Peptides against a protein of PDB entry 6J54. Designs and how they scored, part 63

Target 1, 223 residues: chain A of PDB entry 6J54
Amino acid sequence: NENLFASFIAPTMMGLPIVTLIIMFPSLLFPTPKRLINNRTISIQQWLIQLTSKQMMAIHNQKGQTWSLMLMSLIMFIGSTNILGLLPHSFTPTTQLSMNLGMAIPLWSATVFTGFRYKTKTSLAHFLPQGTPALLIPMLVIIETISLFIQPVALAVRLTANITAGHLLIHLIGGATLALLNINTMTAFITFTILILLTILEFAVALIQAYVFTLLVSLYLHD
Target 2, 42 residues: chain B of PDB entry 6J54
Amino acid sequence: QFQFTGIKKYFNSYTLTGRMNCVLATYGGIALLVLYFKLRSK

## One batch from the design tools (peptide; aimed at target 1 F30 T32 Q46 Q50)

Design b2_p23_6_s4 (made by RFdiffusion4, then SolubleMPNN; from b2_p23_6, 14 letters changed)
Fold by OpenDDE base, seed 1:
Structure b2_p23_6_s4 (fold): chain B 223 residues (1-223), chain C 42 residues (1-42), chain A 23 residues (1-23)
Amino acid sequence: as target 1 above (223 residues)
Amino acid sequence: as target 2 above (42 residues)
Amino acid sequence: DDNKLFQEIMDLYNYLVKLLAEL
């Protein structure tokens, strides 16, 4: 069973963390435009970035739009790492809970602190939903406070679990197809078809999870 | 839209200020309870 | 917060539907 998780072990060479290089690699895929009319690939990338920027930042005020650069960089980073992780025998840093917590906790804390700084009254009021009966107010405030602290954990675990589960399924079904090739070719063909459909789904999940992660961070900022 | 008088004016679940005050009151109550138990332990 | 999230998801859905309709 340990062989199943071998792909999730952080790669090291002579004890040096190659993970750092893997994390930085996606940045090379997004070069800065230098021409008025760039290559088709760069133009498409810039268009997608512009489109996603408009969608995510439309809900924010001018002060909140200051976070646009960070949020866009976050979605591009997570999205690119997730997509690259679907390459054969590749290591996905986002499968590591430590990495996702390392992103979620600071971003969550920053959004919470900015909320308390600029909208203190509104932020405090969020601990109590509107229209709650008076007798339930103390207990509900406590529950909402606990819910607030669960947010960064849920954010990190959601991303980690979805990506990790997808990878595990691909490996399991892939291994099953190879094993069935020598037993029953027809069944192997069926499992292979499922594998193809699953890989397509995982590409979609990779992008969606990146978007959801960034969107939730943005939403916490908006309160 | 809502006309509250007395204690309900400051502590209500409908207005923004009322909700804020309720939250602060709950935290204050918890803090007082913790303080009470600490002082009792001495 | 949950209601806002659901609204945003719905807005995204509507946007995607519009995009598909334009194709």
Scores: peptide ipSAE 0.062, ipTM 0.701, DockQ to the pose 0.025
OpenDDE base, seeds 2, 3, 4, 5: peptide ipSAE 0.059, 0.028, 0.025, 0.051; ipTM 0.685, 0.668, 0.691, 0.706

Design b2_p23_7 (made by RFdiffusion4)
Pose (drawn by RFdiffusion4):
Structure b2_p23_7 (pose): chain A 223 residues (1-223), chain B 41 residues (1-41), chain P 23 residues (1-23)
Amino acid sequence: as target 1 above (223 residues)
Amino acid sequence: FQFTGIKKYFNSYTLTGRMNCVLATYGGIALLVLYFKLRSK
Amino acid sequence: MLVAFFVALAILMEKVSSYMESA
């Protein structure tokens, strides 16, 4: 009975303040120069694109490359609006489940209607995988179509659920430091756990590769 | 001038990318179950 | 709110197209 942890009961509040200012703000963190040589703070932003525009370009290699100049704008927005919210009292728009159901459905249904305007037969004849055996036709086409309509829900819910799961362990491990007016040796270990956990919460950039890339596989497979 | 800089881009991919009507239908129906539960409290 | 998202996404798409032309 040496080290008794404590806890504080308080409501964890994902309120909704004025949002249309907060959305526009990580646009003006990135400027654009009309010059040849640039000023050494855009020049490491301009180099960071030319890397990951060479990885969402290399798989597709078609006339579906026209679409890929928009998929690097989708990686900078939720690459920034997940990184801004690590600050003390900031608010992330990708916490709320509302706009992610507007990020998945206008993009996911922009992919099944891409081959339906050109191929019209073999886009969802991709439901036919191989040289057809006889005992498992109805066991297949009720499975591979229930794992198609999962995809918009499987794309948006995987983003909102773990981003806000990073914010609660910031509070609750952080709030247990403030309520630790008991023995002071264990206060530093909870603090040291925080400053490790904030390094793990720079996997908010690593969860934007897993949004743009399973949108490319959900585009490269259909087209 | 927030248009002609990206007007060539729009009619290229908004043929399939501007289908927010399915989002508007899935969003408008999602407005209907929440005003109904508060009506029945 | 989605209109502000689509306007912010269009500005970022114009900036990324101006970075790729400056190469």

Design b2_p23_7_s1 (made by RFdiffusion4, then SolubleMPNN; from b2_p23_7, 16 letters changed)
Fold by OpenDDE base, seed 1:
Structure b2_p23_7_s1 (fold): chain B 223 residues (1-223), chain C 42 residues (1-42), chain A 23 residues (1-23)
Amino acid sequence: as target 1 above (223 residues)
Amino acid sequence: as target 2 above (42 residues)
Amino acid sequence: ALDALLETLNRLFLKVLEFLENL
């Protein structure tokens, strides 16, 4: 039986983790500009970064603007890795739950800590929604506390599940198309069309998940 | 807009300070309960 | 420890994938 999940195994050569190189590779796709008028690709990249930066940081005060570099680097990293992962037989680090938790937990803890440090009263008040009946206050505070601790897990699982599910579907439909080529060419053509539409969808999902991940981190920072 | 007096001034679900105090009181109550059961088991 | 938690979660994730593979 062929391992359907072989593409999700972390690649290693001679016992050395190549995953580190794969993680660092997207950094090469974003070169630093050296000229006032750069190449078209660099100009488009910078325009997109500025556009996303304006949207993401619009909700933050001056203190929150300090996180702009971190959040923009995060979205570029996750987005680039997700897009590169759609290449045939490519490995995506973001399909690993450990990778996403490694990003989610520190960033979440940092945002929560910064919230408690600079906005202690507001942060504590978030555990109790406004207008709550008096009898429900203790129970609701407990629920909101639990909800807070679920946030990093949900953040990591959402990204991992969406990217992993997309890859699985591409592999399954791709395998089905190849198998149906010798059985029924018409059905194979239909499945191939679905595969193309699915790949386009996964490109969108890859970018959306990167955006959502970064946005939620930003929202936690804003409190 | 809300006029609170007495205990409701400090513990309410509408004002920022009131909500904060309710949260702290809840955590304090839980801590006391945990402490009670810990001391009871000894 | 955090590493133990990450390993446990990773194992759980792999179990879910195996479950999906067996469907």
Scores: peptide ipSAE 0.169, ipTM 0.742, DockQ to the pose 0.020
OpenDDE base, seeds 2, 3, 4, 5: peptide ipSAE 0.151, 0.109, 0.145, 0.143; ipTM 0.737, 0.728, 0.729, 0.722

Design b2_p23_7_s2 (made by RFdiffusion4, then SolubleMPNN; from b2_p23_7, 17 letters changed)
Fold by OpenDDE base, seed 1:
Structure b2_p23_7_s2 (fold): chain B 223 residues (1-223), chain C 42 residues (1-42), chain A 23 residues (1-23)
Amino acid sequence: as target 1 above (223 residues)
Amino acid sequence: as target 2 above (42 residues)
Amino acid sequence: ALEALLETLNELFLKVLEFLNNL
């Protein structure tokens, strides 16, 4: 239904897109620490960043640790935008496939190119799984090459689809609860309870999708 | 661990070098096929 | 890559289960 996608239209003001400001807004929520002992909020943020950084970068060697800043900035950006998007009447830029492709394709290409530059033999060998029968080698290599090119698309679509589906479901159930208030208050209460549970789930999904997105990028870097 | 002789030494699915060579050979074969069809059309 | 992904997902799943069991 056309009315369901009204919240996903890129917001404009005076003919100018405000999407750029929305994208830049999450950066204000993560100020740089200037003191040895910071505020509670900043300390918690730094602790979470350190925890996630240690977890994600544990699979990488010292050379791969150079990408830690970029990967952590990516997860913070996607996570913050997804969480802010759950606010009522808010716009999430990560629901736009164009934005996710704009992030996925360059990062994927960078990871693939870095793999070919520093680990050429292992990267080329990745197209052929170990122990494959000789007769299946040519076809399997073709399949693996196609799989490689599907990776950025799958990465972008996964994030977009999960966040978009969550928003659509919240809007649908929210609209249904409002409509049922005048019909049956008991059913409206049940649907409202489902809405609350769904919103909690979407908070978790927002963080998980950000984590999965960055994790897959890091895994492509590790090959 | 695996001892290969002859062509299997260079083209195998168990060693890293062998896997790389197999991939390069497949890409080379595809490139030759594309070249063949291109020359056939002319 | 797929095997590595599955391994990481399994490890993450086990960590979540351990966390839930500790609650």
Scores: peptide ipSAE 0.124, ipTM 0.711, DockQ to the pose 0.032
OpenDDE base, seeds 2, 3, 4, 5: peptide ipSAE 0.047, 0.031, 0.020, 0.120; ipTM 0.709, 0.703, 0.700, 0.735; seed 3 fails the geometry check

Design b2_p23_7_s3 (made by RFdiffusion4, then SolubleMPNN; from b2_p23_7, 15 letters changed)
Fold by OpenDDE base, seed 2:
Structure b2_p23_7_s3 (fold): chain B 223 residues (1-223), chain C 42 residues (1-42), chain A 23 residues (1-23)
Amino acid sequence: as target 1 above (223 residues)
Amino acid sequence: as target 2 above (42 residues)
Amino acid sequence: VLKAVEETLNILFLKVLQFLENL
């Protein structure tokens, strides 16, 4: 079991943590455009960023659209780190719950405080859904308050659990494939096929989780 | 449109102001209960 | 009373769905 979780240990070199370099590495893959017509790769990246930005900011007013830069940077960061984490022998910082909480809590608090500042009445009213029977009002307000505080935790844990579970499955199936190569080549081939399918699934999960994380932050800002 | 009279005008689950007041009343009640138990324990 | 029960069930159902979506 220790060998299974070895890939999730924060990498260090000579006792110095290199996690900071790993976190900053995805930024090198997205250079700032300097030309009117950029390279094909940069043009595709800018196009995707523009499309996702339009989709995410469509639900926000002009004041909410000021968060576009932060939300787009967040989705690009999480998405790129998750995809790079699927490379062989790579470390994904988003598998660390501490990192995800470090992102979720400030963003969640910022959205909640922004709501209270600009839409105080609406924000307070969100603790009580419409049509609640009078006898259930106190209980429902308490439940809604608890639900609010669970939001940042759920946001962080969802991302962490999905990426971590995917990595564990890849390691388990990969290890089983290697073990079966010396026992039964036919069974090993089947297991390898499953590994390929799982890897494709994990690529999709990596992008979806990045999108969901950013989308939920955006929704909390809108609400 | 619901027409509320009396206390229901200020404390209802349908209007925005009513919901806000209900939430504030609930928090105020909880705060008073906590204060009561704290003072009682002293 | 029936309306109140129906509203309560709807709220509970929505909360369960939201909880499931949060998993």
Scores: peptide ipSAE 0.053, ipTM 0.755, DockQ to the pose 0.017
OpenDDE base, seeds 1, 3, 4, 5: peptide ipSAE 0.018, 0.050, 0.025, 0.034; ipTM 0.704, 0.759, 0.743, 0.725

Design b2_p23_7_s4 (made by RFdiffusion4, then SolubleMPNN; from b2_p23_7, 16 letters changed)
Fold by OpenDDE base, seed 5:
Structure b2_p23_7_s4 (fold): chain B 223 residues (1-223), chain C 42 residues (1-42), chain A 23 residues (1-23)
Amino acid sequence: as target 1 above (223 residues)
Amino acid sequence: as target 2 above (42 residues)
Amino acid sequence: ALEALLETLNRLFLQVSEFLENS
């Protein structure tokens, strides 16, 4: 069981943290296009980015669309790192709560502060939902204020928990398959099939979590 | 479209301005309470 | 969730108000 959690430890080699290299590696998979007509892989990437950008910015006005570049870079980063983390015995930086907090808190703060800067009245009004009874206004304002501060925590924990849970399941089922190879080959084959299905599911989860993370940041900006 | 008069014009849970004022009043009240307890302790 | 909470609070408020009016 100790070996199962070893994959979640920040990898270091000769005392040097290689985590930085792992974080930067996904950026190499998305080169900038230099020609009008690029390779098939680059064209597909640009097409996907354009589609996701249109979906993400559909809820924002012209002022909110200025955040498109930042949000798209975020989803590309999180999505690529999550997918690469599904490689056997690989390390996913997004499984680290510290990293996700490092992304979530500044982005959340930026969205909240941007809201207060350009939409002060609307932002303040969000602390009180419409139609609340007069006697419950003070309590509800307090609850909504607390809810606001829970947002960055929930954003970070959601991403971390979903990716971490997927990794744990893959490792556990993978370990079970290896253990059953010499005990019962038929059972091992069944478990291996489940592992394959689970890995496919985790690919989807990796993309969905990246999308949800970016979407929520975008929604907080839109208010 | 609600028509409010008097205090309800400035403090209501339906209009944007009313909601904003309610939030500000709540925060102001909390700040005053904290200030009161701080001064009482001295 | 917030909308559901508000609905619950409104229902509770109405019940309390009705109780006070009937007392």
Scores: peptide ipSAE 0.143, ipTM 0.730, DockQ to the pose 0.011
OpenDDE base, seeds 1, 2, 3, 4: peptide ipSAE 0.118, 0.109, 0.112, 0.084; ipTM 0.727, 0.732, 0.736, 0.721

Design b2_p23_8 (made by RFdiffusion4)
Pose (drawn by RFdiffusion4):
Structure b2_p23_8 (pose): chain A 223 residues (1-223), chain B 41 residues (1-41), chain P 23 residues (1-23)
Amino acid sequence: as target 1 above (223 residues)
Amino acid sequence: FQFTGIKKYFNSYTLTGRMNCVLATYGGIALLVLYFKLRSK
Amino acid sequence: SLYTQIMEIFRFFVFYMAVVSVV
């Protein structure tokens, strides 16, 4: 009975303040120069695009490359608006589940209508996988179509659920430090757990590769 | 001038990318179940 | 030129996300 942890009961609030200012703000963190040589703070932003524009370009290699100059704008927005919110009292728009259901459905249904306007038969004849055996036609085409309509829900809910799961362990491990007016040796270990956990919460950039890339596989497979 | 800089890009891919009507239908129906539960309290 | 084209699409996308959030 040496080290008794404590807890504080308080409501964890994901309130909704004025949002149309907060959305526009991580656009003016990135400037654009009209010069040849640039000023060594855009120049490491301009180099960071020329890397990951060479990985969402290399798989497709078609006339579906026209679409890929928009998929690097989708990586900078939720690459920034997940990284701004690690600050003390900031508010992330990708916490709320509302705009992610508007990020998945106008993009996911922009993929099944891409081959339906050009191929019209073999886009969802991709439901036919192989040289057809006879015992498992109806066990297949009720499975591979129930794992198609999962995809918009499987794209948006995987982003909102773990971003806001990073914010609660910031508060609850952090709020247990403030309520630790008991023995002071264990206060530093909870603090040291925090500053490790904030390094893991720079996997908010690593969860934007898992949004743009399963949008490319959900584009490269259809087209 | 927030248009003609990206007007060549629009009619290229908004043929399939501007289908927010399914989002508007899935969003407008989602407005209907929440005003109904508060009506029945 | 590629960075300018991406930034023009990025500013329009951010404006579109603001319209979707208002609706």

Design b2_p23_8_s1 (made by RFdiffusion4, then SolubleMPNN; from b2_p23_8, 18 letters changed)
Fold by OpenDDE base, seed 2:
Structure b2_p23_8_s1 (fold): chain B 223 residues (1-223), chain C 42 residues (1-42), chain A 23 residues (1-23)
Amino acid sequence: as target 1 above (223 residues)
Amino acid sequence: as target 2 above (42 residues)
Amino acid sequence: SLFEEISKIYEYLTLLLAELAEL
């Protein structure tokens, strides 16, 4: 019997993991433009990238905008992988907590260290909110420190949980629909309709989670 | 803009420098406590 | 059925932990 979580197992071919190829595959969907006027799909893609880039980097100064390439690549990677994960019988690397931690921890640490390096006073001051009563200062500093260390975990878990939960729901309702096809066609039709609506929602969730992940990383950089 | 005198000018929760110093003092205190307990344990 | 569901969740968590251990 196949379990519900079988789709989340890292795929292998004859004992060799093919996860690396799956991770690299989304890069093929974003070819580099060579012409001044490209085809419709590439033009729309570049327009979206430019629009999102302007939106995300608007909160940063010139020095912070040096991160634009990395942040845009991040959102494109997560977004593309999440969307591709909604294909039938596909594997999404972003459902793996290890993958998301592997992205979150380095990016978080980079933002924190960058803040300490270039804005030491401001970064240290963020551990204590303004206007805190004197008696609460030590405890609040500790709490804020803990909160800082929870940030990378929250980034990873949020992305993982949202994508994983969506996949599970699609599989469960899809399986129920198939089971009901020969039992009650009317009920099967209802469940199928719900499945369609859910899949549409998951497309939106996939993009939103990619955006939120990248946005939060950007916000941590901005402080 | 807040004006503080005495130790409040160095340790306050309103100014940037004051907040920074409070954070550093807190970490320093914790470090000293940890050091004390480690030395006491031996 | 509750036991089965918990078992599935446990299996998923074990797999997840295994992936984390490889980091």
Scores: peptide ipSAE 0.101, ipTM 0.714, DockQ to the pose 0.020
OpenDDE base, seeds 1, 3, 4, 5: peptide ipSAE 0.097, 0.083, 0.052, 0.074; ipTM 0.724, 0.710, 0.707, 0.708

Design b2_p23_8_s2 (made by RFdiffusion4, then SolubleMPNN; from b2_p23_8, 14 letters changed)
Fold by OpenDDE base, seed 1:
Structure b2_p23_8_s2 (fold): chain B 223 residues (1-223), chain C 42 residues (1-42), chain A 23 residues (1-23)
Amino acid sequence: as target 1 above (223 residues)
Amino acid sequence: as target 2 above (42 residues)
Amino acid sequence: SLYEEIMELYRYLVELAAQLAEL
């Protein structure tokens, strides 16, 4: 177990956690624009941020749009960390369930609390779907209540599982490719091709999971 | 679309207010049950 | 060794599922 999951152990230097620095590193990749016409990379970044912001915040009212900064920062953080995690021998903080729970629980709580604060009637009504038979109302309300509390867990686990599974697959297929080099070169080539395709998929998954995580947080806010 | 009268006006699964009241009633019922068992244990 | 690693992965997933079940 240690060999396979060694890459998922939080790195430390002299007993001091360097994970904090790793978490803060993606912030350096998104510098604040200083010029009216910036570099191409910065311009593309700003354009992407604007597009994603418009897409995510289109469902929110003016009060909900106040969360735009936080949600955009969240997606940028998760996305950047996930992409950087695909670098060789890199550590992805988002593979740690503790970190994802640390993000999911407060954000979920904030969204739920905000919902109860400003839309109490609607929020309470969400515990009972429309058109429910009268006899099933009490049981269904209980189920919906339980479902509410499962949301942060599902949010964190989804992100963690997807990213972790991707990393594990890359390592396993990579290891298999290396092992097959001396056994069957043709099979090794096929495995290597699969590895390349899988890596491309993981890049997509990294971005998608960041988006889904942030989107679900925003949807919980809107609900 | 739906016009309810009597108790159904306040407790229904179609209107927003009705749904809210049903939820509150459910929680109230659960609270009463918990209270009953607590008092029974005493 | 690859099979062993896969089995270790399954064990890890099972353990993770067990931890989640406790929540």
Scores: peptide ipSAE 0.095, ipTM 0.709, DockQ to the pose 0.019
OpenDDE base, seeds 2, 3, 4, 5: peptide ipSAE 0.110, 0.090, 0.039, 0.077; ipTM 0.711, 0.693, 0.696, 0.687; seed 2 fails the geometry check

Design b2_p23_8_s3 (made by RFdiffusion4, then SolubleMPNN; from b2_p23_8, 14 letters changed)
Fold by OpenDDE base, seed 4:
Structure b2_p23_8_s3 (fold): chain B 223 residues (1-223), chain C 42 residues (1-42), chain A 23 residues (1-23)
Amino acid sequence: as target 1 above (223 residues)
Amino acid sequence: as target 2 above (42 residues)
Amino acid sequence: SLYEEIMKLFRYLVKLLAELAKL
């Protein structure tokens, strides 16, 4: 079973962590525009960024819209890393829970502190749902407080689990297909078809999880 | 638009201010309980 | 034969996807 998780081990070369380079690599895929009218690829990228920014920041006030740069960079980073992780023999940094926690905790903390700073009354009121019976108030406040602290964990685990599960499933079916090539070619063809369909699904999941992660951060900011 | 009188004016689950006060009261109560048990253990 | 060529292609594709699966 060590072979199943071998792809999730952080790669090193000569004792030096290559993970840093892998994390920085997606930045090369998004060059800064130099001209008013750029290449089609750059134009499409900018267009997508604008669309996603308009969609995500529509729920925010002008003060909240200051986070647009950070949120767009986040979705581009997670999305690109997830897609690149589907390349053969590639390492996906977002499969590491430590990395996702490293992103989730600071972002969550920033949103929570921002909320307390600018919307103190509303933020405190969120610990008590409206219309709660008086006898349940103390217990519910405690539960909501616990729920708040679970948010960064849930955010990190959701991303990690979805990406890791997809990679693991592709690995398992791929391994099964290779094993069946010498046993039953027809069965191998069936598993191969499933593998292709699953791979297509994982491309979609990779983008969706990037969007969901960023969206939830945005929602926490709005609250 | 709720009309509250007495203690319910300040501690209610319907108004924003009321909810805030309830939360603060709850945290204050918990803090006092923790303090009590801490002092009791000494 | 066409069958042999298809089988060769299939094997190469499976190997490629196996690599895609990080095997």
Scores: peptide ipSAE 0.116, ipTM 0.675, DockQ to the pose 0.013
OpenDDE base, seeds 1, 2, 3, 5: peptide ipSAE 0.112, 0.107, 0.091, 0.131; ipTM 0.670, 0.674, 0.664, 0.669; seed 5 fails the geometry check

Design b2_p23_8_s4 (made by RFdiffusion4, then SolubleMPNN; from b2_p23_8, 17 letters changed)
Fold by OpenDDE base, seed 1:
Structure b2_p23_8_s4 (fold): chain B 223 residues (1-223), chain C 42 residues (1-42), chain A 23 residues (1-23)
Amino acid sequence: as target 1 above (223 residues)
Amino acid sequence: as target 2 above (42 residues)
Amino acid sequence: SLFQEIMQLYEYLVKLLAELAEL
């Protein structure tokens, strides 16, 4: 293991990017139902999708609910890619900041634009919080404007940092465990236990980050 | 809840319209400043 | 080797911060 970050390098085959195939692979895990009563796995998937859809879209009006398909597809995509990224020697596309920015910026722009189009007054009013002293209004408006433009960056960085940090921790703790096997077996066992707990945590983080990413996009739309 | 008169009716931080107007005024002021410096440089 | 890996992590973080600073 020459480079700890070798797993984060985009894989290619004969100079052709296979990342596209990796990105498209999670779609195969969610087949469309054909039967009234499907397999247990498909039924559970559909149930989860419905629950998450109801939760996320409950805050939106009828016009906002048109985004349900996109938001649900987004959460399913990010969630599935994050989970698959925890497989041994797997490549997680969401560890790439470029990919997350590629998702965040268009979605953020769309939400902001939609807000300005349909709720212009409310959207403009969001640049000034209620009850602001008169003397601080100009400065605060500027700060809120800057905050708006930081949103896509924060969205992308949050996802990237959390997933990347998790992967790095797994590798580091795993490597430390292996190194300690010949030094102190008891310490190695403790480290291994931590690794297991960390892995479980990363599974949770993978799902949470997918949810948070999608939720924030939806919240920006609602704002 | 709040009743404003005069300029405060249009520029306040409590009403939706007032907040909007304040934001627009701020952007307008910034635009004027930029324009001033642009004309000064010319 | 572990220390080297940690140092690589720091370097990566610094590079990441630098990239973010350019945005």
Scores: peptide ipSAE 0.099, ipTM 0.716, DockQ to the pose 0.019
OpenDDE base, seeds 2, 3, 4, 5: peptide ipSAE 0.065, 0.078, 0.038, 0.085; ipTM 0.703, 0.701, 0.708, 0.697

